Peptides against a protein of PDB entry 5B16. Designs and how they scored, part 39

Target 1, 136 residues: chain A of PDB entry 5B16
Amino acid sequence: TPSRINHNERLEFLGDAVVEFLTSVHLYYLFPSLEEGGLATYRTAIVQNQHLAMLAKKLELDRFMLYAHGPDLCRESDLRHAMANCFEALIGAVYLEGSLEEAKQLFGRLLFNDPDLREVWLNYPLHPLQLQEPNT
Target 2, 136 residues: chain A of PDB entry 5B16 as posed
Amino acid sequence: TPSRINHNERLEFLGDAVVEFLTSVHLYYLFPSLEEGGLATYRTAIVQNQHLAMLAKKLELDRFMLYAHGPDLCRESDLRHAMANCFQALIGAVYLEGSLEEAKQLFGRLLFNDPDLREVWLNYPLHPLQLQEPNT

## One batch from the design tools (peptide; made by RFdiffusion4, then SolubleMPNN)

Design b2_p14_6_s2 (from b2_p14_6, 7 letters changed)
Fold by OpenDDE base, seed 5:
Structure b2_p14_6_s2 (fold): chain B 136 residues (1-136), chain A 14 residues (1-14)
Amino acid sequence: as target 1 above (136 residues)
Amino acid sequence: SKLKEYLDKIVASS
């Protein structure tokens, strides 16, 4: 059986894909006239370690990481990287044990503090056969 | 839109 570390890395792998997918789909529908380069710019900014670490702070993962791995995280960049990975693992776990919808909801809640923006983001479909939110 | 502005801020902070 895999170690807990291996299991966590597997969850990170899964979570990375989920975050990437959700971000891509929502951006695609939110900006129907935006070229690929623009979409990619937004996606990169949203899913990069620095930003995911910011989202992770909302779950107090920084405190958790410092408690569990403080001596190994003496550099701020190392902490951000670890927090981002842990965040991905959490999203992966939510998807694995729950559903893509639950992962979507959690990610959306953390991505936006503004409830209006959150609603716009979350109301866009993840399936092409669903009707797109008319108002953005 | 407010959404675009917010996303632009995320890009700018990267």
Scores: peptide ipSAE 0.712, ipTM 0.957, DockQ to the pose 0.857
Fold by OpenDDE base, seed 2:
Structure b2_p14_6_s2 (fold): chain B 136 residues (1-136), chain A 14 residues (1-14)
Amino acid sequence: as target 1 above (136 residues)
Amino acid sequence: SKLKEYLDKIVASS
C-alpha cells in the first residue's frame, strides 16, 4: 500500500542518517590522527549500497526480498540497492522504536564477524543523542 | 591494526 511504502521510505531516510552517524563517530574515535579525507574514504566504503547489502544478507533479507519482490529484482544491482535500503530501514526502525545504542549494537554485530574486531569497534563511546518519536 | 586492515579490505572491495 502507499502508506506502507511511504513508511519504509521514511525509515530508510532515518536509517541512512543513523548508519552514517554511527560510522562517522566510530571512525572519528578509532582513527584520531586520520585526516578528513581518509575518514570519508572509510565511511563511503562502509555505507555504500554494495557493503550494506552484504550486511543485509547476513540477516537473510535477500531471501525475503526475492520472495516478496523477485520479479522486480532480477538485476543484481537492483537487488543490492533494495537490500541496502531495507537494511537502512531496519536500522531506522531499531533506532526509532528502540535506541541509538540498540542500533549501534546491531550495526556492529553485522559489520564484524570477528568478535575481537567487533569489541574494538563497539568499545568506543557514542554521544547519547536520542530522539523521541513525535506524536502525530 | 587488525581493524584498519579489515576496513582497508572493505575499501578495496568497493
Scores: peptide ipSAE 0.717, ipTM 0.958, DockQ to the pose 0.837
Fold by OpenDDE base, seed 3:
Structure b2_p14_6_s2 (fold): chain B 136 residues (1-136), chain A 14 residues (1-14)
Amino acid sequence: as target 1 above (136 residues)
Amino acid sequence: SKLKEYLDKIVASS
């Protein structure tokens, strides 16, 4: 049986891939005329530790991390890194024990506070035969 | 356009 640390690292590994995949797919379909460089720029910004940490704050993971590991997270950069890793592990767990659709829904809900933008992101057709201009 | 503007803000905060 793997240690708790090893288990968390494995979930982070899986979650990192899921977050990057979901981000890539949505950007690809939502911006059909955007060049690869632009797609990559948006993806990098969305999945970087700084942004994922902000999403983690919406789940109050910052409070949880400070409660469990406060003395070890005295620097802002350390807290951001830890929250981003925790967020990845969470998404990994949702995918592992649920589905890609469930991971998509959770990620989309956290990505946007604006309900209109959230709806576009979550409900935009992801099939080539159904692709059309996004209402953005 | 609104979505692009939102994503641009994320990029700018990097």
Scores: peptide ipSAE 0.708, ipTM 0.955, DockQ to the pose 0.881
Fold by OpenDDE base, seed 1:
Structure b2_p14_6_s2 (fold): chain B 136 residues (1-136), chain A 14 residues (1-14)
Amino acid sequence: as target 1 above (136 residues)
Amino acid sequence: SKLKEYLDKIVASS
């Protein structure tokens, strides 16, 4: 329904911000000597549709999208964009219905297949200000 | 270092 589509777009909006925020915070603390330009470069790459679509594929969202919207996704770029949007909506929903911590954990698990890298990313000490932020 | 290397791959793929 149109209402559900609008709700999904709102979740995408929220999820986009959450992904951007989590990426920024983790990069900031994991690379304390990296200049803003370098931080921005990594952030841009991580949150681009191409990369988010790759993360979405790990959740088999591609199969879902083709099943639900096959005729509308004849181009690879269209599928990629749709998958990225769905990924954002998912993160937004996890944040909304769960917590920032849960969104962080999900994003980190998908971002890294290597458990060692995942551990570094997820468990790097955060600033007290981040710890004081509300979960939802 | 290994983390940076992985992130560099993401950048290169973008």
Scores: peptide ipSAE 0.719, ipTM 0.960, DockQ to the pose 0.866

Design b2_p14_6_s3 (from b2_p14_6, 6 letters changed)
Fold by OpenDDE base, seed 2:
Structure b2_p14_6_s3 (fold): chain B 136 residues (1-136), chain A 14 residues (1-14)
Amino acid sequence: as target 1 above (136 residues)
Amino acid sequence: DKLKAFLDEIVAAA
């Protein structure tokens, strides 16, 4: 089995893909007339470290990171990067242990403070992806 | 329109 650090990095890898996918799918359905360039612009803004770090702050991950890794996170940019990675790992874990739907709900809940916007975002259909885990 | 405006704000803040 991989080390804890390796496991976190793997979760981050998975979570990055999940966040990217969810964002892409929602944008695709929400803006049917928007060209690829416009879709990409929104996606980039949503999934970039700076924005994900803001979402992570809603979960008080900043406090956790400072508690666990304070000496290594003296720079604001380093903290943002770490928080974004942690957020991705969280989404990855939710997807892995739960489902894409659960990851979708969590991401949407954090993405929007406005409940009306949240409902618009979450009410668009997502194509379910089945995760096959090896029985090892 | 409201959603688009919100997303535009995220883009602007990037």
Scores: peptide ipSAE 0.684, ipTM 0.950, DockQ to the pose 0.844
Fold by OpenDDE base, seed 3:
Structure b2_p14_6_s3 (fold): chain B 136 residues (1-136), chain A 14 residues (1-14)
Amino acid sequence: as target 1 above (136 residues)
Amino acid sequence: DKLKAFLDEIVAAA
């Protein structure tokens, strides 16, 4: 059995790929006329540590991290990095023990506070034959 | 349009 540290790192590895994949797929279908450079720009912004840390705050992971590892997180950048990693591990765990759909739902719920935007993100057809211009 | 604007905001904050 791997150590707890190794387990978390493995979950981060998996979660990183899941977040990257979900983001890529949704952007691809939601913006059919956007060039690769634009898609890549959006993806980078969505999945980078700073943004994932913001999503992690919505789950109060910041409180958890400060409670469990406060002395080691004296720098803002260290906290962001740790929170982003924790978020990735969480998504990885949801995918591993649940499904890609469950990971998608969780990620989408956290990504958007606006219910209209959330609905577009989560429910936009992800099939070429169903593609249409976004309503918003 | 609203979605793109929101994503642009994320990019700007990055």
Scores: peptide ipSAE 0.680, ipTM 0.949, DockQ to the pose 0.881
Fold by OpenDDE base, seed 1:
Formats: sequence, C-alpha cells, structure tokens
Structure b2_p14_6_s3 (fold): chain B 136 residues (1-136), chain A 14 residues (1-14)
Amino acid sequence: as target 1 above (136 residues)
Amino acid sequence: DKLKAFLDEIVAAA
C-alpha cells in the first residue's frame, strides 16, 4: 500500500542518517591522525549500496526480497539497491523503536565477523583523550 | 592496523 511504501521510505531516510552518523563517529575516533579525505573514503565504502547489501545478506534479506519482490528484482543492481534500502530501513526502525546504542550494536555486529575487530569498533572509547586499541 | 587492513579491503571491493 502507499502508506507502507511511505513508511519504509521514511525509515530508510532515518536509517541512512543513523548509519552515516555511526560510521562517521567511529572512524573519527578510531583514526585520529587520518585526514578528512581518508575518513571520507572509508565512510563512503562502508555506507555505499554494495557494502550495505552485503550486510543485508547476513540477515538473509536477499531471500526476503526475492520472496516478496522477486519479479521486480531481475537485475543484480536492482536487488543490491533494494537490499541496501531495506537495511537502512531496519537500522532506522531499530533506532526509532529502541535507541542509538541498539542501532550501533546491530550495525557493528554485522559490519565485522571477526570478534576482535568487532570489539574494537563497538567498545573503543569515543573520547579524544583515549588511546587507540593495539589491534586497530 | 588490523582494522585499517579490513577497511582497506572494503575500499578495494568498491
């Protein structure tokens, strides 16, 4: 229905901002000596449709999309774009219904399969006076 | 360094 589509688009809008913000904040503090260009490069790579679609696949959103919208997603690029949008909507929903912390935890868990890297990303002190973790 | 290497892989795959 038009109402559902509108709601999903609004959640996507919110989720896009949340993913962008979380990525920016973590990169800023985890790489204190990296110039703006480098930070922007990492952020772009993390939040682009191709990467978010890979994260979405970890939640089996590809199966969901094919089941619900298969006839409209014949191209790989269409599926990737739809999965990325759906992923953003999910993050937006988690933020809306829960908190920024919950969105942070979900995003971090999906971003890293390596538990050591996940720990660094999720639990690194977000304070300019804190030292980097040894394995960053 | 490990984190940077991982992020570099994401950039390279883009």
Scores: peptide ipSAE 0.684, ipTM 0.950, DockQ to the pose 0.878; fails the geometry check
Fold by OpenDDE base, seed 5:
Structure b2_p14_6_s3 (fold): chain B 136 residues (1-136), chain A 14 residues (1-14)
Amino acid sequence: as target 1 above (136 residues)
Amino acid sequence: DKLKAFLDEIVAAA
C-alpha cells in the first residue's frame, strides 16, 4: 500500500495532464485564428503555479494547508507551490473517481468568476479520450 | 473579445 504522500504525488501527476489537456482543447477551439505561440502563452499562464494557487484559494486550500502544514509553509512561495500541487491532485482525483466532464466543470467554474465568460469557455466541445485511467 | 482580454490579464500577471 502506497503512502499518503506517494498517492498525492501520483494524483498530482495525473491532474497535471488533465489540466494541461483541458486548457489546450478549450484554447484551441475558442481561438481558431490564434497561432501556436499565442495558444502556448495562454496555456502557460493558466497552468503555472501562481495561477493554480489562485484557483486553489477559491477552495480555501490555503487555510487547509496552513492549518495542516503551517511550519513547513511559512514562506509565501512555498505555500503557492504546495497549493498548486494540491490543486492538480484534486483535479486528478476528480477525473480518477469521476469523469473528464466533472473535471472540466470544476476547472471551468474556478477559472472564471464571470458567469458569461464561464459559459463561453464550457460551451466548447472536448476531444474524446481513447485511453482512460481506470477508477480506483 | 472579453475572454481574450481576461486571458491577457492572466498573462500580464505571470
Scores: peptide ipSAE 0.686, ipTM 0.951, DockQ to the pose 0.854

Design b2_p14_6_s4 (from b2_p14_6, 7 letters changed)
Fold by OpenDDE base, seed 1:
Structure b2_p14_6_s4 (fold): chain B 136 residues (1-136), chain A 14 residues (1-14)
Amino acid sequence: as target 1 above (136 residues)
Amino acid sequence: SKLKAYLDQIVAAS
C-alpha cells in the first residue's frame, strides 16, 4: 500500500492536470480572439504557485499548514509552495471522489470573489461534450 | 471587459 506522502503526491499530480485543463478550456472559450501567447500568459498566471497559494488561503490552508508543518515552513516561499501543492491535491481529490464538474465549481468559486465574474467563468458556453459529460 | 481586467491583475501580480 502507498504511503500517505505518496498518495498526496499522486493527488497533487492529478490536481495539477485538472486545474490546468479547466483553466485552459475556460480561457479558450472565453477569449476566442486571443492568440496562443495571450492564453498561455493568463494560464501561467492563474496556475502558478503564488496564485494557487492565495486561493488556498481562502480555505484556511495556511492555518492548517502552520499547525501541521510549522517547524518545516519557516520561509514564505516554502509555505507558498506547500499551500499550492496542497490546493492541487484537494482539487485532485474532488475530481477523484466526485467529478470534473464538482472540481470546476470549487475552482471557480475560489478563483472569483465577485459573483458576476464567477457566473461568467462558470456558465460560459463550452464544448457540447463537456456539457454532456460533466461527471467525466 | 471586467473579466479581462481581473485576469490582468493576476498577471500583474506575477
Scores: peptide ipSAE 0.726, ipTM 0.962, DockQ to the pose 0.867
Fold by OpenDDE base, seed 3:
Structure b2_p14_6_s4 (fold): chain B 136 residues (1-136), chain A 14 residues (1-14)
Amino acid sequence: as target 1 above (136 residues)
Amino acid sequence: SKLKAYLDQIVAAS
C-alpha cells in the first residue's frame, strides 16, 4: 500500500490530466473559429495554479489548508500551490471513484458563478455533428 | 460574447 503522501501525489497527477483534458475539450468545441494560440492561452489561464486555487476557495479548501497546515504555509504562493494541488487531487478522486461526467460537472460548477455561463459550459454539445456557435 | 469576455478576465488576472 502506497503512503498517504504518494497516494495524494498520484491523485494530483491524475487530476491534472483530467482538468487539462476537460478544459481543452470544452474550449475546442465552444470556440470553433479560435486559433490554436488563443485556445492555448485560455487553457493556460484556466488550469494554472493561481486560478485553480481560486476555484479551490469556493470549496473552502483555504480554510482547510490553514487549519491543517497553517504553520507550513507562510507565503501566499505556497498556499496557492498547495490549494491547486489539493484541487487537482479532488478532481482526480472524483474521476477515479466516479466518472469523467462527475468531474466535468464539479469543475464546471466551480468555474462559473454565472448560471448562464455555467449552462453554456456544461451543456454545450461536445460532438462535431452538434457543433454550433455559442449564443453568449 | 459573454463567455469570451469572462475568459478574457481570467487571462487578464494571470
Scores: peptide ipSAE 0.721, ipTM 0.958, DockQ to the pose 0.877
Fold by OpenDDE base, seed 5:
Structure b2_p14_6_s4 (fold): chain B 136 residues (1-136), chain A 14 residues (1-14)
Amino acid sequence: as target 1 above (136 residues)
Amino acid sequence: SKLKAYLDQIVAAS
């Protein structure tokens, strides 16, 4: 049986793909005339550690991380990276034990504080994910 | 649009 650390890393791996996919699909539909470079710029900004860490703060993951791993997270960059990884693992877990729809709703809720923007974002259809967790 | 402006802010903060 894998350790808890290994399990979290696997969830992070899955969550990274889910966040990437959701972001890509919504951007693709929201900006039909935007070139690939522009789409990539938005995607990179949304899914980078700095931004995901900001979203993670809304779940108070910063407090959790500092209480659990404070001595190892003295640098702000280390904290951001850890929070981003934890956020990805959370999304991965929601997808794994719930559904893509639940992951979409959670991500959208955190991505936008403005309910109008959230509604616009979430109203665009998502393509189904057929990939499953590897058997190991 | 309002959405684009918001996303532009995220990019600018990068």
Scores: peptide ipSAE 0.729, ipTM 0.960, DockQ to the pose 0.847
Fold by OpenDDE base, seed 2:
Parts: sequence; structure tokens; C-alpha cells
Structure b2_p14_6_s4 (fold): chain B 136 residues (1-136), chain A 14 residues (1-14)
Amino acid sequence: as target 1 above (136 residues)
Amino acid sequence: SKLKAYLDQIVAAS
């Protein structure tokens, strides 16, 4: 089994893909007439470290990061990067241990404070992806 | 739309 650090990096890898996928799918359905360039612009803004760090702050991950890694996160940019990575790892873990639907719900809940916007975002269909984990 | 406006704000803040 991989080390704890390796495991977190793997979760981040998975979570990055999940966040990217969820964002892409929702944008695709929500803006059917928007060209690829426009879709990419929204996606980039949503999934970039700066924005994901803001979402992570809603979970008070900043306090956790400072508690666990304070000396290594003296720069604001370093903290944002770490928070974004932690957020991705969280989404990855939710997808891994739960489902894409659960990851979708969590991401949507954090993405929008406005419940009306949240409902619009979450009511669009997502194509389910089955995760096959090796039974090792 | 309200949603588009919100997303535009995220883009503007990037």
C-alpha cells in the first residue's frame, strides 16, 4: 500500500479529474449555445487553484492547513495551492468512497452559496461514471 | 441569466 503522502497525491489526481469532469458536464448542458472557447474560459476559472482555495475555505481547510503545515505555508500563494490540492483530494475521496453523485452534490453545494443557483446547477443531468476498484 | 452573471464574476476575479 502507498504511503499516506502518496495516497493523498493519488486522491488529488483523481479529484482533479472529477472536478474537471463535473464542471465540464454542467457547463456543457447549462450553456448549449456557448462555443468551446467560452466553455473553457468558465471551466478554467472554476477549477483554478485560486477559486478552489476559496471553496476550500468554506470547509475551514485553511485552519487545518495552518495547524498541520503552518511553517511551510508562509506565502499566501503556497497556502492557496495547498488548499486547492486538499480540496481536490477531498472530492477524490468522496468519489472513491462514495459516488460521482455524492461528489457532484458536495461540489455544487460549495460552488454556490445561493440556493437558487445551486438548484439550477445540480438539476442538470450528469452521465454516471462507474469506478472499478481492484479488489486487492 | 443569474447563473451566467455569477460565473462571469468568477471569470472576472481570475
Scores: peptide ipSAE 0.727, ipTM 0.960, DockQ to the pose 0.838

Design b2_p14_7_s1 (from b2_p14_7, 9 letters changed)
Fold by OpenDDE base, seed 1:
Structure b2_p14_7_s1 (fold): chain B 136 residues (1-136), chain A 14 residues (1-14)
Amino acid sequence: as target 1 above (136 residues)
Amino acid sequence: LKKLEEYLNKIVAS
């Protein structure tokens, strides 16, 4: 039986891939004329620890982390890193126990508070048979 | 998409 630490790290590993994949796919389809460098820049920005920590804060993971690991998270950078890892683990768990679609929906809902942006991100055609969404 | 780009640019600049 793996330790809780190992289990979390494994989920982080999986979640990292899922977040990276979803981000890459959506950017690829949303910006068909954007060069690789631009796509990579957006992807890096979206999946960086600082941004993922912000998404994690929407789930109140900061409070959870302080309750469970307060003494180990005295520095803001440590807290951000831990929160980002927890966020990845959560996405990994959602994918593992649910589906890629569920992970996509959760990630999209957290990425954007603006409902218009959220709708564009989640519903922009990723397949030729999907309905065309307006550019915004 | 313009609005989305603006938002993403803010993340990049953060």
Scores: peptide ipSAE 0.639, ipTM 0.944, DockQ to the pose 0.833; fails the geometry check
Fold by OpenDDE base, seed 5:
Structure b2_p14_7_s1 (fold): chain B 136 residues (1-136), chain A 14 residues (1-14)
Amino acid sequence: as target 1 above (136 residues)
Amino acid sequence: LKKLEEYLNKIVAS
């Protein structure tokens, strides 16, 4: 029987791929004239531990992590890394138990507090014929 | 898209 830690690591493995995939797809369609280097730069920024940890804070995972694993997370960098991994595991679980669409929706909601940016991210390129605002 | 790009640039810079 696999341990809970092992299960979480497996979910993290899956979630990492989901986050990477969703990020890649959206960037690819949102910026059709951007070169690979630019796309990669944006992707790296979005999926890096520091950013994912920030998203994790929106779910109050920091409080959870400190409660459950406080002694092992005395350094801020360790906490960020752990939160990023936990966030990936959560996305992996949502994909596994639900669907890619549900993972997409959750990820998109957390990525942007701005409703306009959120809508552009979530709906493009699914609705290529929809009218978009110039400043999106 | 311009607004989105600006936001992404902020993430890159952070």
Scores: peptide ipSAE 0.621, ipTM 0.942, DockQ to the pose 0.840; fails the geometry check
Fold by OpenDDE base, seed 2:
Structure b2_p14_7_s1 (fold): chain B 136 residues (1-136), chain A 14 residues (1-14)
Amino acid sequence: as target 1 above (136 residues)
Amino acid sequence: LKKLEEYLNKIVAS
C-alpha cells in the first residue's frame, strides 16, 4: 500500500506529462509556422518550476504548503519547487479523476489572467477529433 | 495571436 506521499509523487509524475502534453498541443496548433526550437522554448518557459509555481500561487498553494510543510521549505527555491510539483500533482489528479478536457480547462484558466488570451488558448482550432470533444 | 506571443515572450524572458 503506497503512502500518501508516494501517491502524490505518482500524481505529480502523471501531471508532469499532462502539462507537457497540453502545452505542446496548444503551442503546436497556435503557432503552425514556428520551428521545433521555438516551440520547445515556449514549452520550457511555460512548464518551468518558476512559472508553474506562479500558477500555483493563484490557487493559494503557497499558503497551503507553508502551513503543511513549512519547516521543509526554508528556502524560497524549495517552496517554488514544491509548489510546482504540487501543481503538477493537482493537474494529474484532475486528469485522473476527471478528464483531459477538465485538466485543459483548469490549466488554461490559470495560464492567463487576460480573458482574451485565455479564450485564444482554449478555443483555438485543434485536431478535428478534438473539436468533437465536449467542453468543460 | 500577436498578443499571446508577446505574453509568451515575457514568460521566456522571466
Scores: peptide ipSAE 0.627, ipTM 0.944, DockQ to the pose 0.860
Fold by OpenDDE base, seed 3:
Structure b2_p14_7_s1 (fold): chain B 136 residues (1-136), chain A 14 residues (1-14)
Amino acid sequence: as target 1 above (136 residues)
Amino acid sequence: LKKLEEYLNKIVAS
C-alpha cells in the first residue's frame, strides 16, 4: 500500500502533464500564427510555480499549506513551490477521478477572474480551418 | 483575443 506522500507525488506527476497539455492545446488553437517561441513563452509563464501558486491561492491552499506544513515552509519561495505542487496534484486528482474536461473547466475557471477571458479560453473553436477569431 | 494577450503578457512580465 503506497504512503500518502507517495500518492500525492503520483498525482502531482499526472497533474503536471495535464496542466502542460491543456495549456499547450489552448495556446496552439488560440494563436494559430504565433511561432513556437511565443507559444513556449506563454506556456512557461502559465505553468511556472509562481503562477500556479497564485492559482492555488484562489483555493486557499496557502492557508492549508501553512497549517499542515508551516514549520517546513520558512520562506515565501518554499511556500510557492509547495503550493504549485499541491495545485498540480489537485488537477491530477480531478483528471483521474473525473475527466480531462473537468480538469479543463477547473483550470480555466482559476486562470481568469474575468468571465470574458474565461469564455475565450474555454470555448474558443478548436478547428484548424477556422478563419475568424474573436477580437477579445 | 487582444485582451487575452494583454493578460498573458502580464503573466509573462511577472
Scores: peptide ipSAE 0.626, ipTM 0.943, DockQ to the pose 0.837; fails the geometry check

Design b2_p14_7_s2 (from b2_p14_7, 8 letters changed)
Fold by OpenDDE base, seed 3:
Structure b2_p14_7_s2 (fold): chain B 136 residues (1-136), chain A 14 residues (1-14)
Amino acid sequence: as target 1 above (136 residues)
Amino acid sequence: MEKLKEYLDKIVAS
């Protein structure tokens, strides 16, 4: 229905901002000596449709999308865009109904299959005066 | 951190 579509688009709008924010914050603190251009390069890569669609596949959103919207997704590129949008809506919903912390945890879990890398990403010191850094 | 950077570099290269 139009109302449901509108709701999903609004969630996508919110989720886009949340994903962008979380990515920016983590990169900023993880790489204190990296220039803006480098930070932007990583951020763009992480939040681009192709990558978000890959993350969405971990939740089997591809199967969901093909089942629900298969006739409208004739090309792989169309599927990727739809999956990325759906992923953003999901993150938006988690933030809205839960918290930024919950969105952070979910995003981190999906971003890394390696638990060691996940740990570094999620728990890297965010205080400017903290000197401890992971060797990973 | 080096391993993390390498992983992120792979994402960039994708």
Scores: peptide ipSAE 0.680, ipTM 0.953, DockQ to the pose 0.847; fails the geometry check
Fold by OpenDDE base, seed 2:
Parts: structure tokens; sequence; C-alpha cells
Structure b2_p14_7_s2 (fold): chain B 136 residues (1-136), chain A 14 residues (1-14)
């Protein structure tokens, strides 16, 4: 039986893949003329710890992390990494217990404060197989 | 789309 910590690490592992996948798919369709290098640049920027930590702040994960793990997060960089990991675990959990669609919606909602940009990101045409994925 | 690209460029630049 895995510990809670191990479970969170496993969720993080899954969430990392989900975030990478969602980012890749949306970038691929949103920028059909952008070369691989450009796509990779955007993806790297979106999924890097610094950015994911910023998204995590929108969920007030920083307050939670400081409360639960304060002594271990004395460095700003440590907190940032922890927040990013927690964010990935959250996305992983949403995907696991919900659906890819739900993970996409959550990620898109946090990625953009501007509702217009959010709508473009979320509603851009995706691969037919992805459109057929069931929602929970 | 242009605004989206600009926003993503900001993320890259951060």
Amino acid sequence: as target 1 above (136 residues)
Amino acid sequence: MEKLKEYLDKIVAS
C-alpha cells in the first residue's frame, strides 16, 4: 500500500504528462504554421515550474503549502517547485478521477485571466479522437 | 489569435 506521499508523487507524474499533452495539443492546433522549435519554446515556457507555480497561486496553493510544509519551504525556489509539483498532482487527480476534458477546462481556466483568450484556447478545434473522449 | 500569441510571448519572456 503506497503512502500518501507516494500517491501524490504518482499523481504528479501523471499530471506532468497531462499538462505536457494538453499544452502540446493546443499549441499544435493554434499555431499550424509554427515550426517545432517555436512550439517547443511555448510549451517549455508554459509548463516550467515558475509558470506553473504562478498558476498554483491562483488556487491559493501557496497558502496551503506554507501551512502544511512551511519548515521545508524556507527558500522561495523550494516553494515554487513544490507549488508546481502540487499543481501537476492536482491536474493528474482531475484527469484520473474525472476526465481529460475536465483537466483541460481547469488548466485553461487558470492559464488565462482574459476570458477571450481562454475561450480561444479552450474551444479551438482539436483532434477528432480527442473530441470523442467521454466526460465524467 | 494575435493577442494570444502576444500573451504567450510574455510567458516566454518572463
Scores: peptide ipSAE 0.679, ipTM 0.953, DockQ to the pose 0.852
Fold by OpenDDE base, seed 5:
Structure b2_p14_7_s2 (fold): chain B 136 residues (1-136), chain A 14 residues (1-14)
Amino acid sequence: as target 1 above (136 residues)
Amino acid sequence: MEKLKEYLDKIVAS
């Protein structure tokens, strides 16, 4: 396997964890009375390939994917999966090259088109956990 | 918060 593909897969691995973590933390604080099952349901929905692919479309990643990998993405499901993976790799790269805060801001900005909802998501107090999770 | 929950519910339903 080419080193570039391996690198992307590694970034995807990291990005998957970052997206999972950010989603979990925000849901935990935003819904203090919601049971674990409900939190898990929301998290699953947010991080599933279909949803992440939708977020990826906001960055027009679909156009890039079709241009670079069109012959390999003849199925809509294949495109969604590839876009979701690419989105995770992007978040991973943002975290790696920048910080958790930059990843948080990017993810939150894409997660909500409504500015009011975005502000609630991004600006909700996360102080207790933020002290334990460095922005490396 | 209600609007946020409604939005998340829509994601779940998708």
Scores: peptide ipSAE 0.682, ipTM 0.954, DockQ to the pose 0.841
Fold by OpenDDE base, seed 4:
Structure b2_p14_7_s2 (fold): chain B 136 residues (1-136), chain A 14 residues (1-14)
Amino acid sequence: as target 1 above (136 residues)
Amino acid sequence: MEKLKEYLDKIVAS
């Protein structure tokens, strides 16, 4: 496998963790009375390939994927999976080259078209250690 | 918050 693909897979690995972490933290604080099962249900729904692919479409990653890998993505499910992976890689790259805050902002912006909901999501309090050391 | 929950519920239902 070419180094380019390996690098993308590494970014995807990192991005997957970042997306799951951000989702978990925000859900935890947003819904203090929601049981673990409910939190997990929301998290799963938010980070599942189908949903991440929808977020990816907002960045026109579908066009990118079809351009780069069109022949290999003839099935809709394959395209969704690839877009989700690419989205994770993007978030990973934003975290790596920028910060957790930048990843948070980008992810939140894409999660919600409604600015009111977006602000609620983004401005909920995080743990002090996370605020102090966002890149650790 | 209710609106947010409703939105998330829609994601779950999808």
Scores: peptide ipSAE 0.682, ipTM 0.955, DockQ to the pose 0.826

